# Ledger of designs, part 191: peptides against a protein of PDB entry 1IK9

Target 1, 211 residues: chain A of PDB entry 1IK9
Amino acid sequence: MERKISRIHLVSEPSITHFLQVSWEKTLESGFVITLTDGHSAWTGTVSESEISQEADDMAMEKGKYVGELRKALLSGAGPADVYTFNFSKESCYFFFEKNLKDVSFRLGSFNLEKVENPAEVIRELICYCLDTIAENQAKNEHLQKENERLLRDWNDVQGRFEKCVSAKEALETDLYKRFILVLNEKKTKIRSLHNKLLNAAQEREKDIKQ
Target 2, 207 residues: chain A of PDB entry 1IK9 as posed
Amino acid sequence: MERKISRIHLVSEPSITHFLQVSWEKTLESGFVITLTDGHSAWTGTVSESEISQEADDMAMEKGKYVGELRKALLSADVYTFNFSKESAYFFFEKNLKDVSFRLGSFNLEKVENPAEVIRELIAYALDTIAENQAKNEHLQKENERLLRDWNDVQGRFEKAVSAKEALETDLYKRFILVLNEKKTKIRSLHNKLLNAAQEREKDIKQ
Target 3, 195 residues: chain B of PDB entry 1IK9 as posed
Amino acid sequence: MERKISRIHLVSEPSITHFLQVSWEKTLESGFVITLTDGHSAWTGTVSESEISQEADDMAMEKGKYVGELRKALLSVYTFNFSKESAYFFFEKNLKDVSFRLGSFNLEKVENPAEVIRELIAYALDTIAENQAKNEHLQKENERLLRDWNDVQGRFEKAVSAKEALETDLYKRFILVLNEKKTKIRSLHNKLLNA

## One batch from the design tools (peptide; made by RFdiffusion4, then SolubleMPNN)

Design b2_p23_2_s3 (from b2_p23_2, 14 letters changed)
Fold by OpenDDE base, seed 2:
Structure b2_p23_2_s3 (fold): chain B 211 residues (1-211), chain C 211 residues (1-211), chain A 23 residues (1-23)
Amino acid sequence: as target 1 above (211 residues)
Amino acid sequence: as target 1 above (211 residues)
Amino acid sequence: DEEFKKQLEEFEKELEEIKKKKE
């Protein structure tokens, strides 16, 4: 089961932070359990897939688009833009929410909730979920941090090897050329010496002919 | 201000999860505010640095060691080993906790708490802190994840360049030697040709002398 | 000597071109 807790403000009680918990299986489209609490009282309702489909039809909205709006409204809390207005009557237990656009506000959905007899248990469970989520996220953070540190070390090691390889390539090229030039010069000297010997032999022969 | 919320079990109410909030400035040694809640009621007390020092002295424990034990007891919750036992009387508002070792249990500390008049406000603030912590940890996780992905790409890029550098070094060496051998062979051929010309010239001269 | 100088210069040029292609 997936769960999201968001902080919301009710139009009737704008000074008191409320918490909206939504719980669902795999997708919000399949239905969900909604719980509202103010830290003293709690109210819960179940919304079925059929109710979601009916609300989408009543709004003349495509179901996937409607579920997308539900996801934004119910799982994000009041985003910084107050795009969603939440209303709840403790007397009627009627919860409804509106989407506020520039020129148009429309009701996005409405639910009948039931007052929970033991709100302390619901609140304790909600706090437990928050603490469990914090612990899981901390463990994930520690793991990711250790992995980052490992990857950074591994990068530095490869970078250092790469730099050494570049330098070694340049040094190898330079050394090979130096050695080549030395051997080439030896061969040039030997060729020159042999040419001089040939010239001397030819000159001696020309002297022997001239007698 | 630093804060830690932990789940604890009271000896008097082992079936009801309680939440222990500890709030402090920089170090727990400087004093702290302790809050206990069951999701319906809340109790708060302030513990001063002088009280911590007095408790350490009364225990004949070095202050740093005592604060280390307080940190383990009050910030870790009941670790999986039930090393710490928590007791609270709702009637007297007396909170005390014990450290359980193999052969010895001892009282680690005790506090007088006061019942909060508006527990809902304390509970709402506690839930707000949990939600804020979740959001911060999620943002950190997303950042670390993106950094891991970046570091992995950077590692792959350097690794690929390194492998290319190694291959290029080996190819360079092989190519240079091949070229060197070609030029060397040309010079060897020229040296051989010049030696043969010298031998022929000497043979012709020896014929001319015999002639 | 001139042909050997030319071969050396060509070899040096080819080596410079190999350097430039590997940068």
Scores: peptide ipSAE 0.018, ipTM 0.817, DockQ to the pose 0.084; fails the geometry check
Fold by OpenDDE base, seed 5:
Structure b2_p23_2_s3 (fold): chain B 211 residues (1-211), chain C 211 residues (1-211), chain A 23 residues (1-23)
Amino acid sequence: as target 1 above (211 residues)
Amino acid sequence: as target 1 above (211 residues)
Amino acid sequence: DEEFKKQLEEFEKELEEIKKKKE
């Protein structure tokens, strides 16, 4: 079962924040329970899948689009305050809500609610759900924070190893070239020495032929 | 201002979850406001820094230790259900709480509360605070999740660059040694050729002397 | 001798070009 609690303002009581709880199973399309409270009284109603389908048909709206609008109105909380208007009569227990667009306002849905006999129990359960949600979100935050700290350490470790590898590659190249130059110079010196010995031997032979 | 809401069970009403709200500025030691509600009625009391000091003195407890015990009792929520016991009389508006240890139970503190005239407003404000806390924690969770995903990408990028650097270092070493061996072999061949020419020149000279 | 001198000069030039790309 999924649940969403939102703050709403009623047109009839704009100075008193009301809370709209919607509870559903799997999808809002399969039906939901709506609960309204002002912190003193509570009203509840069950909306069936058939009622949702009937409201969509009455609006000449495709069911998926209608359910999408219901989800925005009832679960998103008040978007920018003026998009969804909520109305409730305590006398008739009739709840209805409207979507306000720039050029068109229209009724999105309407539900009959029943006054709850023990509103305190509903309010306590609502507060319990809020506290449980806070605890779950805090535990998730602590977990994500610890994971972030781990990932940051791991990133710094690899970054440091990468920088050392780059430096070691450059140092290796420089060392290998220095060693190569040393050995090349030794071989050049030996070649020059052998050439000089050959030149001297040729000059001595030319002297021995001349007597 | 800081606030904590916890669920408590009263000895007098163990079947009805009560909510204990504690509000303070900077530290609990500087005083706090306590609010108790059952979702229908609410009771509030202000506890001063002087009252906290007096309760510590009456207990013959060091103030910092006493405030530490208050923090555990009033802010941690019910630890394992049996460590802190809460008592409240609706008639006297007297609230007191006890710490239960294995071998010793003792009163930790006591406060006089006043019945709130408009409990619905206190309850609405409490629910609003819960909903705001949920929204803040959700935003923090989404931020931490996005940061975790970023750090994981950055880690993978550096790890891949590091592995490429290691491979490039090994390839460089191998290539440089191959080139070095080629040049060394050319020089060795030239040295051998020059030595052979010197040996031949010496043998020809020894023939010319015997001649 | 001339060909070896040439190869060595080319190798010294390559080493200098590699050195200049690092500065």
Scores: peptide ipSAE 0.016, ipTM 0.817, DockQ to the pose 0.065; fails the geometry check
Fold by OpenDDE base, seed 1:
Structure b2_p23_2_s3 (fold): chain B 211 residues (1-211), chain C 211 residues (1-211), chain A 23 residues (1-23)
Amino acid sequence: as target 1 above (211 residues)
Amino acid sequence: as target 1 above (211 residues)
Amino acid sequence: DEEFKKQLEEFEKELEEIKKKKE
């Protein structure tokens, strides 16, 4: 089961933050349980897949698009743009919400809720879920932080090895060329010396022939 | 202001999860506000630095050690070891907690709380704080995840460059030696040829002299 | 030239030692 809790403002009670909990299995499209609370009272309703389909049909909206709007309204809360307006009557237990566009506002959905007999239990469970979520997220944060520190160390180690490899490559190339030039020059000198000896021997032979 | 919310079980109501909120400025040692709720009622008390000091003195405990015990009891909740037992009387509004060691249980602290007139507001604010904390932790998780993915890419890139550098170094060394050997062998052949010419010239001269 | 052969052998040996120090 998946769950999301959002803060909402009701048109009837704009000064009192309400909390909208939505619980569902796998996808919101398959239906959901909605719980509304003001921290004193709670109201719950179940919305079936058939009701979602009917609301989509009544709106002449494609079901996937409609579910997308439900997700934005019910799971994200009123984002900073107040695109969604929430209404609830405690007397009728009728909950409805509207999407407010620049030129057009329309009802996106409506649900009958039932007043919970023991709201304190629902509120305690809601707080427990929040605390569990905080603990899970903290554990994940600590894990990710440790992984990031590990990856940073590993990166620094490889970077240092890479820089050493580059320097060692350049040094090796330079050293090999220097050694090569030294040996080559020795051999060139020996060749020159041997040529000079051959020239001298030829000149001496030419002198010996000329007596 | 710093805040921590914990789940606790009261000895008087072990079947009902209570929530203990502690709020403080910088350090718990400077005093704190404690709020207890069962999701219907709330009780609040202020604990001063002087009360903390007095409790530490009454226990003949070093203040830093005592504050450390308060932090474990009040901020961590009853850890899985139930080392801390919480007691609250709704009638007297007296809250006290005990540390249970293997051979010794002792009262760690006691606080007079006042029943909050509007517990719904306290509960709503508590839920708001939980939701804010969830959102902050989620944003931090997303950031850390993106950093983790970045660091992993950077590590892979440097690792790949390092491996290429190693291979290029080995290839360079091998190529330089092959070229060096080729040139060296050419010079060796030339030296051998010149030596043979000198030997032949010397032999011819020795023949000419014997002639 | 025996000296040149010796220098080449020493050079080849230095090369092998440089190779082994990298493993």
Scores: peptide ipSAE 0.017, ipTM 0.817, DockQ to the pose 0.078; fails the geometry check
Fold by OpenDDE base, seed 3:
Structure b2_p23_2_s3 (fold): chain B 211 residues (1-211), chain C 211 residues (1-211), chain A 23 residues (1-23)
Amino acid sequence: as target 1 above (211 residues)
Amino acid sequence: as target 1 above (211 residues)
Amino acid sequence: DEEFKKQLEEFEKELEEIKKKKE
């Protein structure tokens, strides 16, 4: 079961923050339970898949689009754009909400709610759910923080090894070339010396033949 | 201002989860406000630094140790170990709690609370705080997740560059040594050839002189 | 690299000149 709690303002009670809990299984399209509370009283209603389908048909809206609008209205609360307006009558227990467009407002949905006999139990359970969610999110946060610190250490270690590898490669290349040049020059000198000895020997032979 | 909300069970009402809110500035030692609620009624009390000091003295406990015990009792709720027992009289508005040790239980603190006239407002504010905390923690978690994904990419990039650097260093060393050996062997062969020519020239001269 | 290649080429040329003077 999935659950979302949001803050809403009612047109009838704009000074009192209300809380709208929506609970559903897998998808909001399959139906949901709504609970409204002002922190003193609570009201609950169940919305079936058939009711959602009927409301979509009555609106001449594609069901997936309609459910998408329900999700925005019921799970986000009134976002800062006042795109959704909520109405509730405590007398009739009738809850309805409207989507406000620039030039047109239209009713998006309506629900008959029932007043909960023991609202304190619903409120306590709602607070328990909030506290459990906080604890779960804190545990996830602590885990992600530790992973972040680990990844940063691992990155620094590999970066340091990479820099050492680059430096070692450059040093190796430089050293090998220097050594190679030294040995080549030594061999070059030896070859020149031997060649000069051969030329001198040839000149001496030519002198000995000429007498 | 810092705030913590915890679930507690009262000895007088073990079937009803209560919520204990503690609010303080910087340190719990400087004093705090406690709020108790059952989701219908709320009770609030203010505990001063002087009261905390007096309670520590009355217990013959070092103040820092006493505040440490208060922090465990009031901010953690009753942990699974039932180390702390909470009592509240709705009639007297007297709240007290005990630390349970293996062989001894002792009163850790006591507070006179006042019944809140508008408990719904306190409950709504408490729920608002929970929802705000959830939203803040979700935003932190999303940020940390994105940071971890970034760090993982950066680590993979540097690791791949490091592996390429290692391979390039090994290839360079191998290639340079092979080339060096080839050139050295060529020069060695040339030196040997020149030396043999010198020896032959000397032998021919010795024959010509004997001739 | 370039200076080493140049020195190697000069070394090879000098060796080839030494080779040509012999013949």
Scores: peptide ipSAE 0.010, ipTM 0.812, DockQ to the pose 0.146; fails the geometry check

Design b2_p23_2_s4 (from b2_p23_2, 14 letters changed)
Fold by OpenDDE base, seed 1:
Structure b2_p23_2_s4 (fold): chain B 211 residues (1-211), chain C 211 residues (1-211), chain A 23 residues (1-23)
Amino acid sequence: as target 1 above (211 residues)
Amino acid sequence: as target 1 above (211 residues)
Amino acid sequence: DEEFKKELKEFEEELKKIEEKKK
């Protein structure tokens, strides 16, 4: 079961924050339980998949698009743009909400709710769920923080090894060339010396032939 | 202002989850506001720094240690070990809590609370705070997750560069030695050739002198 | 002559060490 709690403002009671809880299985399309509370009273209703389908059909809206609008209205709360207006009559227990576009407002859905006999239990359970969610999110945050610190250490370690490898490669190249040049110069000197000895020997032989 | 909400069980009502809210400025030692609710009624009290000091003195406990016990009792809730027992009389509005050790139970503190006239407002504000905390924690989780993914990519990139650097270093060493051996062998051959020419020239001169 | 043979031998040993370090 999935759950979302959001704050809403009712047109009838704009000064009192209400809380809208939606509970569903896997997808909102399959139906949901809606609970409204003002912190004193609570009202609950069940919306079936058939009711969702009927509302979509009545609107001539594609079901997936309609469910997308329901999700925005009921799960996100009134976002900062007040695109959704919520209405509830405590007398009739009739809940309805509208989507307000620039040029057109239309009813997106309506639900009959029932007043909960023991609202305190619903409110306690709602607070418990919030506290559980906070604890779960805190544990996840602590885990992610520790993972980030680990990854940062691991990154620094590899970066340091990489820099050492680069420096070692450059040093190796330089050292190998230096050693090679030394050995080559020694052999070049020996070649020159031998060549000079050959030239001298040839000159001496030419002198010996000339007596 | 800092705030913590926890679930507690009252000895008088063990079947009903109560919520204990503690609000303070900077440190619990400077005093706090405590609110108890069952989702229908609420009770609030203010505990001053002087009361905290007096309770610590009455217990003959060092103030920092006493505040540490208050923090464990009031902010952590009853941890899974039920080390803290909470008592509240709705009639007297007297709240007290005990620390239960293996061999000794003792009263850790007591507070007079006042019944809140409009508990719904306190409950709504409490739920709002929970929802705000959830939203903040979710945003932090999303940020940490994105950072984690970034750090993992960065680690993989550096790791791949490091492995390439290692391989390139080994390849460079191997290639340089191959090139050096080729050039050295050429020079060695030239030295041998020149040396043989010198030996031949010396032998010819020795023949010419014996002639 | 002997000195050159010695130098050539040392050079051959050095080359051999370079080749062995390549394994």
Scores: peptide ipSAE 0.028, ipTM 0.820, DockQ to the pose 0.063
Fold by OpenDDE base, seed 4:
Structure b2_p23_2_s4 (fold): chain B 211 residues (1-211), chain C 211 residues (1-211), chain A 23 residues (1-23)
Amino acid sequence: as target 1 above (211 residues)
Amino acid sequence: as target 1 above (211 residues)
Amino acid sequence: DEEFKKELKEFEEELKKIEEKKK
């Protein structure tokens, strides 16, 4: 089961933060359970896949698009854009919500809820879920932080090795060329010396032929 | 202000999860506000620095050690070790907790609480704090995840450059030595040729002298 | 002759050292 709790403001009670819990299996399209609470009372209702399909058809909206709007309305919490307005009558237990656009407001969905007899149990379970979610998220944060620190160390180690490799390559090239030049110069000097000896020997032979 | 909410079980109501909120400024030693709720009723009390000091003295415990025990009892949630037992009388509004060791149980602290007139407001604020904490932790998780993905990419990039640098260094060394050997062999051949010419010239001169 | 032979031998030994460093 997936769950999302969001803060909402009811049109009838704008000064009192309400909490909207939505619970579903895999996809919101397959139906969901909605729970509303003000921290004293709670109301619950089940929305079936057939009701979702009927609401989409009544709106002449494609089901996937409609479910996308339901997800934004019911799971996002009231984002700062006030795009969704929530209405609830404690008398009729009728819950409905509207999408407010610049030029058009329309009812997105409506549900009959039932007052929960033991709201304290629902509230306790809701708080438990929040505390469990906090603990899970904290454990994940600590894990990700440790991984981050590991990856940073590993990066620094490889970077340092890379810089040493670059410097070692440049040093190797420079050293090899210097050694090569030295050896070549020695051989050049030797070749010159032998050439001069050969020239001198040829000149001496030419003198010996000339008595 | 720092805050921690924990699940606790009261000895008097072990079937009902209670929530213990502790709120403090910088350090628990400077005093704290305690709030207890069952999701229907709430009770609050303020514990002063002087009360903490007095409780430590009455226990003949060093204040830092005592505050360390308070932190474990009041902030940890009931860890799986059942080391702390919580007691609360709804009639007297007297809250006390005990540390249970293998051979010794002792009262760690006791506080008078007051019943909150509007528990729904306290419960709503508590749920709001939980939802805010979830959102903050989620944002931190998403940030850390993105950083980890970045660091992993950066590591892969440097690792690939390092491997290329190693291979390029080995290739450079091999190429330079091959070139040096070729040039040296050419010069060796030239030196040998000049030496042979010099030897032949010397032999011819020796023949001409014997002649 | 002997000096040249010595120099040629030294050159051959130097070449051999360069070839051995390649192994």
Scores: peptide ipSAE 0.016, ipTM 0.819, DockQ to the pose 0.063; fails the geometry check
Fold by OpenDDE base, seed 5:
Structure b2_p23_2_s4 (fold): chain B 211 residues (1-211), chain C 211 residues (1-211), chain A 23 residues (1-23)
Amino acid sequence: as target 1 above (211 residues)
Amino acid sequence: as target 1 above (211 residues)
Amino acid sequence: DEEFKKELKEFEEELKKIEEKKK
């Protein structure tokens, strides 16, 4: 079972924040329970899958689109305050809501509610759900924070190792070239020395042939 | 201002979950406002810094230790259900709480509350605070999740670059040594060739002298 | 002759050190 609680303002009581609880199984399309409270009284109604389908048909709206609009109205909380308007009569227990667009306002849905005999129990359960949700979200936050700190440490470790590897590669290249140049120069000097000895030996032989 | 809401069970009404709201400025030691509600009625009381000090003195407890015990009792929620016992009389509006240890139970504190005239407003505000806290925690969770995903990507990127750097270093060392060996062998061959020419020239000269 | 043999031996030892570092 899924649940969403939102704050709403009723056109009839704009100064008193009301709370709209919607509870459903798997998808809102399968039906839902709606509960309205002002912190003193509570009203509840069950909306069936058949009622949702009938409202969509009456609106000449495709069911999936209609359910999408219901989800935005009932679960998103008041978007920018003016998009969804909520109406409720305590006398008739009739609840209806409208979507306000720039050029068109239309009724999105309507439900009959029943007054709850023990509103305090509904309110206590609602507060319990809020506190449980807070506790779950806090535990998730603490977990994510610890994981973030771990990942940051691991990133810094590998970054430091990478920088050391880059520097070590450059140092290795430089050292190897220096050593190679040293050895190569020794061999060049030796080749030059041997070449000079050969030239001298050839000159001495040419002198010995000339007596 | 800081606030904590906890569920408590009253000894007088163990079947009905009550909510204990504590509000304070900076530290609980500076005083706090306590609000109790059952979802229908509400009771509030202000506890001053002087009352906290007096209760600590009456208990012969160091103030910091006493405030630490208050924090555990009033803000931690019920730890394992049996550690803190809460009592409230609706008639006297007297609230007191006890700490239960294995061998010793003692009163930790007591406060006079006043019945709130408009409990619905207190309840609505409490629910609003819960919903705001949920929204804040959700936003924080989403932020931490996105940051975690970023850090994981960054870690994988630098890890891959590090592995490439290690491999490139080893490849560089191997390539440089191969090139050096090649050039050194050429120079060794040249030195040997020149030495053989010198030996031949010396042998020819020794033949010419004997001749 | 002996000096050249010494120098050739030193060169062979340097090559050997380069080959040993490659292992």
Scores: peptide ipSAE 0.036, ipTM 0.820, DockQ to the pose 0.065; fails the geometry check
Fold by OpenDDE base, seed 2:
Structure b2_p23_2_s4 (fold): chain B 211 residues (1-211), chain C 211 residues (1-211), chain A 23 residues (1-23)
Amino acid sequence: as target 1 above (211 residues)
Amino acid sequence: as target 1 above (211 residues)
Amino acid sequence: DEEFKKELKEFEEELKKIEEKKK
């Protein structure tokens, strides 16, 4: 089961933070359990897939689009832009929410909730879920941090080897050229010496012919 | 201000999860605010640095060691080993906790708490802190994940460049040696040709002298 | 002639060393 807790503000009680818990299986489209609490009282309702489908039809909205709006409204809390207005009557236990656009506000959905007899248990469970989520996220953070540190070390090691390889390549090229130039110069000197010997031999022969 | 919320079990109410909030400035040694809640009622007390020092002295424990034990007891919750036992009387508002070792249990500390008049506000604030912590930890996780992905890409890039550098070094060495062998062989052939010309010239001269 | 043979031999030995380093 997936769960999201959001902080919301009710139009009737804007000074008192409420918490909206939504719980669902795999997808919100399949239905969900909604719980509202103010830290003293709690109210719960179940919304079925059929109710979601009916609300989408009543709104003349494509179901996937409607579920997308539900996800934004119910799982994000009041985003910084107050795009969603939440209303709840403690007397009627009627919960409804509106999407506020520039020129149009429309009701996005409405639910009948039931007052929980033991709100303390619901609140304790909600706090437990928050603490469990914090612990899981902390463990994930510690794991990711250790992995980052490992990856950074591994990168530094490869970078250092790469730099050494580049330098070694350049040094190798330079050394090989120096050695080859030396050997070639020796051969050039020998070729020159042999040519001079040939020239001298030819000159001596020309002297011997001229007698 | 630093804060830690722990799940604890009271000896008097072992079936009801309680939440222990501890709030402090920089170090627990400087004093702290302790809050206990069961999701319906809340109790709060302030513990001063002087009280911590007095409790350490009364225990004949070095202050730093005592604060280390307080940190383990009050910030870790009941660790999996039930090393700490928590007791609270709702009637007297007396909170005390014990450290359980193999052969010895001893009282680690005790506090007088006061019942909060508006527990809902304390509970709402506690839930708000949990939600804020979840959001912060999620943002940190997303950041670390993106950094891990970046570091992994960077590692792969450097690794690929390194492998290419190694291969290029080996190829360079091989190519240079091949080129030099070719040039050396040309020079060897030229030296041999010049020697043969010298030998022929000497043989012709020896024929001319015998003639 | 002998000096040339010696130098040619030295050159052949250098070539051989270069060829051996290529392996």
Scores: peptide ipSAE 0.023, ipTM 0.822, DockQ to the pose 0.064; fails the geometry check

